# Designs tried in a protein design run: peptides against a protein of PDB entry 3OAK. Part 74

Target 1, 145 residues: chain A of PDB entry 3OAK
Amino acid sequence: DDLEQYLDEKILRLKDEMNIAAQLDIDTLNKRIETGDTSLIAMQKVKLLPKVVSVLSKANLADTILDNNLLQSVRIWLEPLPDGSLPSFEIQKSLFAALNDLPVKTEHLKESGLGRVVIFYTKSKRVEAQLARLAEKLIAEWTRP

## One batch from the design tools (peptide; made by RFdiffusion4, then SolubleMPNN)

Design b1_p20_2_s3 (from b1_p20_2, 7 letters changed)
Fold by OpenDDE base, seed 1:
Structure b1_p20_2_s3 (fold): chain B 145 residues (1-145), chain A 20 residues (1-20)
Amino acid sequence: as target 1 above (145 residues)
Amino acid sequence: SEELKREEEEAEKEWEELTA
């Protein structure tokens, strides 16, 4: 109905914004590597993060989030950056917290690629211990019989 | 880096095993 359509459009717009933010940060960091200009700072994802967190935290949007594969954009935001680093601690913390409250199913993990990425966070030595533990918790919940 | 690639490959392998 009209409400469902409105919510779909809202999520799809956010998905697009997230993808753009990720690409802009990648471009910034690639340029930083190419030029050596350490004043170049990737901040597009950080700027958009409050909006992302706000949307992900709303229970009435859960079905719309999952049905429109917003988790693909979440996965993209969690991917390693061109310099081999990971997204900021704040991004990691906020996204993992949000994921913990979503009714994520195996099908969503497969279609988004998020499953592999979260497992990566259980292994990477560039991840803070508290976030690695949270990633482990998520994997355990998602793979529970 | 080679370390990053290794970690990613291991994660992929584990995910495939969990969802096979």
Scores: peptide ipSAE 0.606, ipTM 0.938, DockQ to the pose 0.633
Fold by OpenDDE base, seed 3:
Structure b1_p20_2_s3 (fold): chain B 145 residues (1-145), chain A 20 residues (1-20)
Amino acid sequence: as target 1 above (145 residues)
Amino acid sequence: SEELKREEEEAEKEWEELTA
């Protein structure tokens, strides 16, 4: 119906915005590596983060989020950056918290690739302990019989 | 890095085991 169409378009627009933000940050960091200009700072994801968190936290958007594979963009935001670093602590914390309240199923984790990435966060030595624990909690919930 | 690649591969294997 009209509402479902509206919600689909809303989520698909956000998905596109997230992907663009991720690519812009990648481009910035690649240029930083190439030129050595340490004044280049990747800030596009951080700027968009409040909007992403707001959308992910809305119960009425849960089905639309999952049906349109927005989790693929969440996965992209969590992937390591060109210099091998991870996204900011705030991005990690906010996304893991938001994921904890979504009715995520195994099929969503497979189609987005998010399952593998979250497991990575339970293992990486570069992840803060509190965030590793959040990742572990998510994996435990998603794999619960 | 090699460490990053190793960690990603281990995560992938574990995920495959959990969803097999």
Scores: peptide ipSAE 0.608, ipTM 0.939, DockQ to the pose 0.646
Fold by OpenDDE base, seed 5:
Structure b1_p20_2_s3 (fold): chain B 145 residues (1-145), chain A 20 residues (1-20)
Amino acid sequence: as target 1 above (145 residues)
Amino acid sequence: SEELKREEEEAEKEWEELTA
């Protein structure tokens, strides 16, 4: 199926772009720590965020998103940064909102590692209260009998 | 950070319990 192949390739490209953006931000922050250059700002994920949100919001891409484990890249974007801080408030809010509308199953949470990370967001004191509540809502939904 | 590590470990344990 030509359409299925096209969609798979599209999602896999986005997955790669997300992983690259995350690594570039990590590299920037590591360099900031190493050199003390406070002008170094990690913005690669933020720049790519609108594209990520656009793709995640498309219902007709849900199966392709889940089958290609794009949630692994979502997990990577939510991981703590080298300085111990968390990704920007906007990234957290946008991703949690997008996750809320996806038909995520336990198997997807396992293969991506996203389950553990979202639980972390329910516990960390570095997380804004409103986002912790969103994380709690997701966990409750995903663990529903 | 030891605190961050602790929080991550707690999250891991809870996830394991939920998916066991």
Scores: peptide ipSAE 0.609, ipTM 0.939, DockQ to the pose 0.633
Fold by OpenDDE base, seed 2:
Structure b1_p20_2_s3 (fold): chain B 145 residues (1-145), chain A 20 residues (1-20)
Amino acid sequence: as target 1 above (145 residues)
Amino acid sequence: SEELKREEEEAEKEWEELTA
């Protein structure tokens, strides 16, 4: 129906925005590495984060979020950066919190690749302990029979 | 780095085992 179509389009637009933000940050950091210009700061994801968190927190959007594989973009946002670092603590914390409130199923984790990435956060030496514990909690919940 | 690569590979392996 009209509402369903509207919600689908809304989520798909956000998905595109997230993907663009991620790529722009990657490009910025690659340029920073290449040129040594330390004034180059990757901030596109951080700028968009409030909107992402707002959408992910809406109960009425949960089905639309999952059906349109928005979690693929969440996965992209969590992946390591060109310099080997991880996204900001704030991005990690906000996204993990949002994921905790979504009815995520194994099929969503497979189609998005998010499962692998969250497991990575349980073992990486660069992850803060509190976020590693949260990642472990998510994996435990998602893999329960 | 080699460390990052190893951690990513381990994560992939574990995920595959969990969802096999």
Scores: peptide ipSAE 0.613, ipTM 0.940, DockQ to the pose 0.641

Design b1_p20_2_s4 (from b1_p20_2, 7 letters changed)
Fold by OpenDDE base, seed 5:
Structure b1_p20_2_s4 (fold): chain B 145 residues (1-145), chain A 20 residues (1-20)
Amino acid sequence: as target 1 above (145 residues)
Amino acid sequence: SEELEKERKEAEEEWEKLMS
């Protein structure tokens, strides 16, 4: 119906915006590496983060979020950057918090690739201890029989 | 980074094991 279509389109638009933001940050960092211009700072994801958090926090959007595989874009945002660094602490913290409140199922983890990435955060030496613990908590909940 | 690749590989293997 009309509402369902509206919500789908809203989530799909956000998905596109997230993917674009991620790519722009990658491009910025690649250029920084290539040119040595240390004034180049990747900020597109950080700028969009409040909107992402707002949407992910809406309980009435949970089904739409999961059905449209927005978690794929969340996964993309969590991937290591070209220089091997991880996304900002704030991005990690905000996304893990949002994921904790979503009714994520195994099928969503598979189709998004999010499961593998979150496991990575339990292992990486570049992750803050508190966020590694959050990642561990999520994995434990998602793999519960 | 070799370390990053190692961590990625380990994560992938663990995920595959969990989802098998």
Scores: peptide ipSAE 0.612, ipTM 0.940, DockQ to the pose 0.624
Fold by OpenDDE base, seed 1:
Structure b1_p20_2_s4 (fold): chain B 145 residues (1-145), chain A 20 residues (1-20)
Amino acid sequence: as target 1 above (145 residues)
Amino acid sequence: SEELEKERKEAEEEWEKLMS
């Protein structure tokens, strides 16, 4: 219906915006590496984060989020950056918190690649302990019998 | 880095095992 179509379009627009933000940050950091210009700062994801969190937190959008594979963009945002570093603590914290409240199923993890990435966060030495614990909690919930 | 690649590989292998 009209509402469903509106919500689909909303989520798909956000998905596109997230993907663009991720790529712009990658481009910025690659240029930083190439030129040595330490004044180049990747800020696109951080700027968009409040909007992402707002959408992910809305119960009425959960089905639309999952059906349109927005989790693929969440996965992209969590991937290591060109210099091997991870996204900011704030991005990690916000996304993991949002994921904790979504009714994520195995099929969503497979089509997005999110499962592998979250497992990575349980292993990486560069992840804060509190976020590693949250990642472990998510994996446990997603793999429960 | 080698460490990052190792961590990524291990994560992938673990996920594959969980989903098998």
Scores: peptide ipSAE 0.611, ipTM 0.940, DockQ to the pose 0.633
Fold by OpenDDE base, seed 2:
Structure b1_p20_2_s4 (fold): chain B 145 residues (1-145), chain A 20 residues (1-20)
Amino acid sequence: as target 1 above (145 residues)
Amino acid sequence: SEELEKERKEAEEEWEKLMS
C-alpha cells in the first residue's frame, strides 16, 4: 500500500546515503594516506550517524529495515578503514546498541554480511572491551538454538 | 596489516562454521 511504499523508499534513501557516506570517508582516508595531509578528516559517517540511529530505533520501521537489507549498510559502516583502524567508538557503540533492539534473523545476517563483521569485533585487538562484550552478546543471541 | 587480515580470516571462518 501507500504507507508501505513510502517506508520502503525512506529506508532505501537512507541506505544510499549511508553507502555514500562510507565511500566518501574511505576516499578521504586514502587521500590522507597518499598525501600525508593530516587535515583530511573522515566525517561523513559521523555527520549522518544521528539520522541512522534515529531510524534504527523506530519500532515501526523494523520490518522495512530488515526487508530492504539496511543491515548491509550497517555492515559497511563497521568495516575496517583504509588505514587499518576501525570506525569511531561512537559509531560502533551506537550501531551495536541499535542492533540489539532489532529482531534480526539469520537470513538478514547472511544477506548483509553483518554476522562475519560482528564476530570480527569479538576478537579484534583494536576494539574496546565493552564493545567486544556487546558484540559477543549479539552473536550469542543470533545463534541461539 | 597482517594482524588485521588474520583477524578477518578468523572471523570469516567462524561465521561460516556457525552458519553451516
Scores: peptide ipSAE 0.614, ipTM 0.940, DockQ to the pose 0.629
Fold by OpenDDE base, seed 3:
Structure b1_p20_2_s4 (fold): chain B 145 residues (1-145), chain A 20 residues (1-20)
Amino acid sequence: as target 1 above (145 residues)
Amino acid sequence: SEELEKERKEAEEEWEKLMS
């Protein structure tokens, strides 16, 4: 089907863009640590965030998102940074909100590694209390009988 | 850091338990 192929290509392109943005931010922060240049700021994920949120919020893209394992890129975006810090508050909040509206199944959590990362956010002392509660809500929903 | 590695390990163990 032409529409299905179009949607697959759209999601796969976004997946690639997300992975590139994450790696560029990692490279920036590693260089910042190595050189001590405090003018180096990781901004690639923040710049792409509006597009990511827009795609994740579209009900007609849900199946395509899950079938192409876009959640793996979401997991990558939530991983701790080289200096041990976490992605920005806004990235965390936006992604958790978007995940709450997706029909995520156990198989998707396994193939993406997202389940383990979200559990991490329920435990980490570096996470804001309100976001830890959102992470807990997601885990409860995903593990509900 | 030591704390980060501890938190990662705990999260992994809990996930494995939930999926068993």
Scores: peptide ipSAE 0.607, ipTM 0.939, DockQ to the pose 0.599

Design b1_p20_3_s1 (from b1_p20_3, 8 letters changed)
Fold by OpenDDE base, seed 1:
Structure b1_p20_3_s1 (fold): chain B 145 residues (1-145), chain A 20 residues (1-20)
Amino acid sequence: as target 1 above (145 residues)
Amino acid sequence: SEELEKEEKEAEEEWEKLTA
């Protein structure tokens, strides 16, 4: 199917772009730590965020997103940074909101590692209360009988 | 940090319990 192939390629390209953005931000922050140059700002994920949100919000892409394990890249974007900080509030808020509308199953959480990371956000003292509550809601929904 | 590592470990353990 031509449409299915097109959608797969679209998601796989985005997945690659997300992974690159995450690595570039890690490199920037590592350099900031090594050099002490406080002018170095990691902005690659933030720049790509609108595109990520746009894709995650499209109902007709849900199956393609899940089948291609885009959630692995979402997990990567949510992981702690080299300086011990978490991704920006906007990234956290946008991704959790998008996850709330996806038909995520346990198998997707296992193959992406996203389940563990979202649980982390329910526990971390560095997470805003409103986002911790949203993370709790997701975990409750994903683990219900 | 030690606190971060602790939080990550606890999250991992909880996830393992939920999916066992």
Scores: peptide ipSAE 0.602, ipTM 0.936, DockQ to the pose 0.638
Fold by OpenDDE base, seed 3:
Structure b1_p20_3_s1 (fold): chain B 145 residues (1-145), chain A 20 residues (1-20)
Amino acid sequence: as target 1 above (145 residues)
Amino acid sequence: SEELEKEEKEAEEEWEKLTA
């Protein structure tokens, strides 16, 4: 199926791009820590965020997203940074919002590690209250019978 | 940080309980 193949390739490319963006930001922040150069700003995820959100919002891509474990890259984007900080509020908000509309199952949460990370966001004192509440909502929905 | 590690550990434990 040409369409299925096209969609798979699209998602896999995005997955790769997301992982690269995350690593580049990590590298930037590590260098910032090492050098003390506060002019070093991690911008790769922010730059790619609109594309990520766009893809995650497409209903016709849901199966492809889940089957290719794109949620693993979402998890990576949500993980704490080298300096212990969290990704920008915008990244958190956008990703949580997008996750809310995906037919995520427990199996996807396990294979991606996203479940653990979202629970973390319900607990962290560095997370904005509104996002913590959204994280709680997601966990409740994903774990309901 | 120690606090971060604690929070991550707690999250892991809770997730394991939910999916056991």
Scores: peptide ipSAE 0.606, ipTM 0.937, DockQ to the pose 0.637
Fold by OpenDDE base, seed 4:
Structure b1_p20_3_s1 (fold): chain B 145 residues (1-145), chain A 20 residues (1-20)
Amino acid sequence: as target 1 above (145 residues)
Amino acid sequence: SEELEKEEKEAEEEWEKLTA
């Protein structure tokens, strides 16, 4: 199927872009720590966020997203940063909202590692209360019998 | 940090329980 192939390639390209953005931000923050240059700001994920949200929100891409393990890249975006901080409030909020509308199954959570990370957001003292509640909601939905 | 490691460990343990 030409359409299926096209969609697979689209998602895989986005997955690669997300991974690159995450690594660039990590590199920036590591350099910030090493040099003490507080003018260094990690902005790559934020720049790509609108595209990520757009893709995650499209119902016709849901199967392709899950089948290609795009959630692995979502997990990477949510992981703690080198300085111990968490991704920006906007990234957390947008991704949690998008995840809420995806038909995520346990198998997807396992293969991506996303389950563990979202649980972390229910526990971390550095997470805003509003987002912690969203994380709790996701966990409840994913683990219901 | 110690606190971060603790939180990550607790998250892992809880996830393992939920998926066992």
Scores: peptide ipSAE 0.610, ipTM 0.938, DockQ to the pose 0.637
Fold by OpenDDE base, seed 5:
Structure b1_p20_3_s1 (fold): chain B 145 residues (1-145), chain A 20 residues (1-20)
Amino acid sequence: as target 1 above (145 residues)
Amino acid sequence: SEELEKEEKEAEEEWEKLTA
């Protein structure tokens, strides 16, 4: 199926772009720590965020997203940064909102590692209360009997 | 950070319980 193949490739490209953006931000922050240059700002994920949100919001891409483990890249974007901080508020908010509309199953959470990370957001003292609530909501939905 | 490590460990433990 030509369309199926096209969609797979589209998602896999985005997955790669997300992973690259995450690594570039990590590199930037590591360099900031090493050099003390406070002008270094990690912006790659934020720049790509609108595209990520756009893709995640498309219902017709849900199966392709889940089958290609795009959630692994979502997990990567949510991981703590080298300086111990968390990704920007905007990234957290946008991703949690997008996750609410996806038919995520336990198997997807396992293969991506996203389950563990979202639980972390329910526990971390550094997470804004409203985002912790969103994380809790997701966990509750995913663990529904 | 010890606190971060603790929070990550707790998250891991809870996830393991949920998926056991």
Scores: peptide ipSAE 0.604, ipTM 0.937, DockQ to the pose 0.626

Design b1_p20_3_s2 (from b1_p20_3, 8 letters changed)
Fold by OpenDDE base, seed 3:
Structure b1_p20_3_s2 (fold): chain B 145 residues (1-145), chain A 20 residues (1-20)
Amino acid sequence: as target 1 above (145 residues)
Amino acid sequence: SEELEKEREEAEKEWEELTS
């Protein structure tokens, strides 16, 4: 119906915005590495983060989020950066918290690649202990019988 | 890096085991 179409378009626009933000940050960091210009700072994801968190927290958007594979863009935001570093502590914390309240199923984790990435966060030595624990909590919840 | 690739491989194996 009209509402469902409106919500689909809303989520698809956000998905595109997230992907663009991720790519812009990657481009910035690659240029930083290439030129040695330490004044180049990747800020696009951080700027968009409040909007992403707001959308992910809305119960009425849960089905639309999952049906349109927005989790693929969440996965992209959690991937390591060109210099091998991870996204900011705040991005990790906010996304893990938001994921905890979504009715995520195994099929969503497979089609987005998010399952593997969250497991990665339970193993990486570059992840803060408190965030590794959050990742472990998510995996435990998603794999419950 | 070598460490990053190792961590990715371990995560992939565990994910495959959990979803088999």
Scores: peptide ipSAE 0.582, ipTM 0.933, DockQ to the pose 0.642
Fold by OpenDDE base, seed 2:
Structure b1_p20_3_s2 (fold): chain B 145 residues (1-145), chain A 20 residues (1-20)
Amino acid sequence: as target 1 above (145 residues)
Amino acid sequence: SEELEKEREEAEKEWEELTS
């Protein structure tokens, strides 16, 4: 119906925005590495983060979020950056918190690749302990019988 | 880095095992 279509389009637009933000940050950091210009700061994801968190927190959008594979963009945002670093602590914390409140199923984790990435966060030495524990909690919840 | 690649590979392996 009209509402369903509206919500789908809303989520798909956000998905595009997230993907663009991620790519712009990658481009910025690659240029920073190449030129040594330390004034280049990757800020696109951080700038968009409040909107992402707002959408992910809406209970009435949960089905639309999952059906449109927005989690793929969440996965992209969590991937390591060109310099080998991870996204900012705030991005990690906010996204993990949002994921904790979504009715994520195994099929969503597979189609988005998010499962592998979250497991990575349980292992990486570059992850803060509190976030590693949260990642472990998510994996346990997602894989329980 | 080699460490990052190792961590990625381990994560992938574990995920595949969990979802097999």
Scores: peptide ipSAE 0.588, ipTM 0.934, DockQ to the pose 0.643
Fold by OpenDDE base, seed 5:
Structure b1_p20_3_s2 (fold): chain B 145 residues (1-145), chain A 20 residues (1-20)
Amino acid sequence: as target 1 above (145 residues)
Amino acid sequence: SEELEKEREEAEKEWEELTS
């Protein structure tokens, strides 16, 4: 199936790009901490965010997204940064919104680690109240019998 | 930080309870 293969490759490429962006931002922030150079700004995830949102919003890609564990990369993007801060408000908001429209199942949450991370966002004092509520909504939906 | 670690641990425990 040529189409299926094309879609798989598309998602896997994005997954790789997301992972690279996350690592580059981590490296930048670690260097900022080590050198004290405040001109070092981590922007790789922000630059890639529009592409991520575009892909996550495609209904015809839902199965491919879930089957290829793209949610693992989403989880990585939501992890706290080296300085203990959280990803930008825009990243959090965009990803939570995208997750709300995906047919996520418990198995996907386990294999990606996303479940634990989203629960974290319901508890963290560093999360904006409106985003904490969104996280709570997602957890409630995902854990329904 | 200790607070971050505590929050992580709490989240992990809750997730395990939900999926056990």
Scores: peptide ipSAE 0.586, ipTM 0.933, DockQ to the pose 0.631
Fold by OpenDDE base, seed 1:
Structure b1_p20_3_s2 (fold): chain B 145 residues (1-145), chain A 20 residues (1-20)
Amino acid sequence: as target 1 above (145 residues)
Amino acid sequence: SEELEKEREEAEKEWEELTS
């Protein structure tokens, strides 16, 4: 199926771009720590965020997103940064909102590691209250009978 | 930090309990 192949390739390209953006931001922040250069700002994920949100919000891409484990890259984007801080509020808010509309199943949470990370956001003192509540909502929906 | 590691460990433990 030509359409299915096209969609797979689209998602896999985005997955790669997301992973690269995350690594570049990590590298930037590690350099900031080792050099003390406070002018170094990690912004690769923020630059790519609109594209990520656009893809995650499309209903016709849901199956392709889940089948290709794009949630692994979402998990990577949500991981704490080298300085112990969390990704920007905008990244957290946008990703949690997108996750809320996806038909995520337990198998997807396990293969991506996203389940553990979202639970982390319900516990971390560095998370804004409104986002912690959204994380709690997701966990409740994913674990309901 | 120790706090971050503690939060990570607690999250992992809870996830394992929920999916066992």
Scores: peptide ipSAE 0.581, ipTM 0.932, DockQ to the pose 0.643

Design b1_p20_3_s3 (from b1_p20_3, 8 letters changed)
Fold by OpenDDE base, seed 3:
Structure b1_p20_3_s3 (fold): chain B 145 residues (1-145), chain A 20 residues (1-20)
Amino acid sequence: as target 1 above (145 residues)
Amino acid sequence: SEELEKERKEAEEEWEKLTS
């Protein structure tokens, strides 16, 4: 119906915005590496983060989020950066918290690649202990019988 | 890096086991 179409378009626009933000940050960091200009700072994801968190927290958007594979963009935001570093502590914390309240199923984890990435966060030596624990909690919840 | 690729591989293997 009209509402469902409106919500689909809203989520698809956000998905596109997230992907663009991720690519812009990658481009910035690649240029930083290439030129040695340490004044180049990747800020696009951080700027968009409040909007992403707001959308992910809305119960009425849960089905639309999952049906349109927004989790693929969440996965992209959690991937390591060109210099091998991870996204900011705040991005990790906010996304893990938001994921905890979504009715995520195994099929969503497969089609987005998010399952593998969250497991990665339970293993990486570069992840803060408190965030590794959050990742472990998510995996435990998603794999419950 | 070597460590990153190792961590990715381990995560992939564990995920495959969980979804088999």
Scores: peptide ipSAE 0.608, ipTM 0.939, DockQ to the pose 0.641
Fold by OpenDDE base, seed 5:
Structure b1_p20_3_s3 (fold): chain B 145 residues (1-145), chain A 20 residues (1-20)
Amino acid sequence: as target 1 above (145 residues)
Amino acid sequence: SEELEKERKEAEEEWEKLTS
């Protein structure tokens, strides 16, 4: 199936790009901490965010997204940064919105680690109230019998 | 930080409870 293969490759490429962006931002922030150079700004995830949102919003890609564990990369993007801060408000908001429209199942949450991270966002004192509520909504939906 | 670690631990425990 040529189309299936094309879609798989598309998602896997994005997954790789997301992972690279996350690592580059981590490296930048670690260097910022080490050197004290406040001109170092982590922007790789922010630059890639529009592409991520575009892909996550495609209904015809839902199965491919879930089957290839793209949610693992989403989880990585939501993890706290080296300085203990959270990803930008825009990243959080965009990803939570995208997750709300995906047919996420428990198995996907387990294999990606996303479940634990989203629960974290319901508890963290550093999360904006509106985003904490979104996280709570997602957890409630995902854990329904 | 200690607070971050605490929050992580609590989240992990809750997730384990939900998926056990």
Scores: peptide ipSAE 0.612, ipTM 0.940, DockQ to the pose 0.628
Fold by OpenDDE base, seed 2:
Structure b1_p20_3_s3 (fold): chain B 145 residues (1-145), chain A 20 residues (1-20)
Amino acid sequence: as target 1 above (145 residues)
Amino acid sequence: SEELEKERKEAEEEWEKLTS
């Protein structure tokens, strides 16, 4: 119906915006590495983060979020950056918190690749302990019988 | 880095085991 279509389009637009933000940050950091220009700061994801968190927190959008594989864009945002670092602590914290409140199923984790990435966060030495524990909690919840 | 690639590989292997 009209509402369903509206919500789908809303999520798909956000998905596109997230993907663009991620790529722009990658490009910025690659250029920073190449040129040594330390004034180049990757800020696109951080700038968009409040909107992402707002959408992910809407209960009425949960089905639309999952059906349109927005979690793929969440996964992309969590991937390591060109310099080997991870996204900012704030991005990690906000996304993990949002994921904790979504009815994520195994099929969503597979189609998005998010499962592998969250497991990575349980292992990486570059992850803050509190976030590693949250990642472990998510994995346990997603894989429980 | 080698460490990053190792961590990625381990994560992938664990995920595959969990979803097999």
Scores: peptide ipSAE 0.614, ipTM 0.940, DockQ to the pose 0.636
Fold by OpenDDE base, seed 1:
Structure b1_p20_3_s3 (fold): chain B 145 residues (1-145), chain A 20 residues (1-20)
Amino acid sequence: as target 1 above (145 residues)
Amino acid sequence: SEELEKERKEAEEEWEKLTS
């Protein structure tokens, strides 16, 4: 199926781009720590965020997103940064909102590691209250009978 | 930090319980 192949390739390209963006931001912040250069700002994920949100919001891409484990890259984007801080509020808000509309199943949470990370956001003192509540909502929906 | 490590560990333990 030509359409299915096209969609797979689109998602896999985005997955790669997301992983690269995350690594570049990690590298930037590690350099900031080792050099003390406070002018170094990690912004690769923020730059790519609109594209990520656009893809995650499309209903016709849901199956392709889940089948290709794009949630692994979402998990990576949500991980704490080298300085112990969390991704920007905008990244957290946008990703949690997108996750809320996806038909995520337990198998997807396991293969991506996203389940553990979202639970982390319900516990971390560095998370804004409104996002902690959204994380709690997601966990409740994913674990309901 | 120690707090971050604690939070990560607790999250992992809770996830394991939920998926066992």
Scores: peptide ipSAE 0.612, ipTM 0.940, DockQ to the pose 0.638

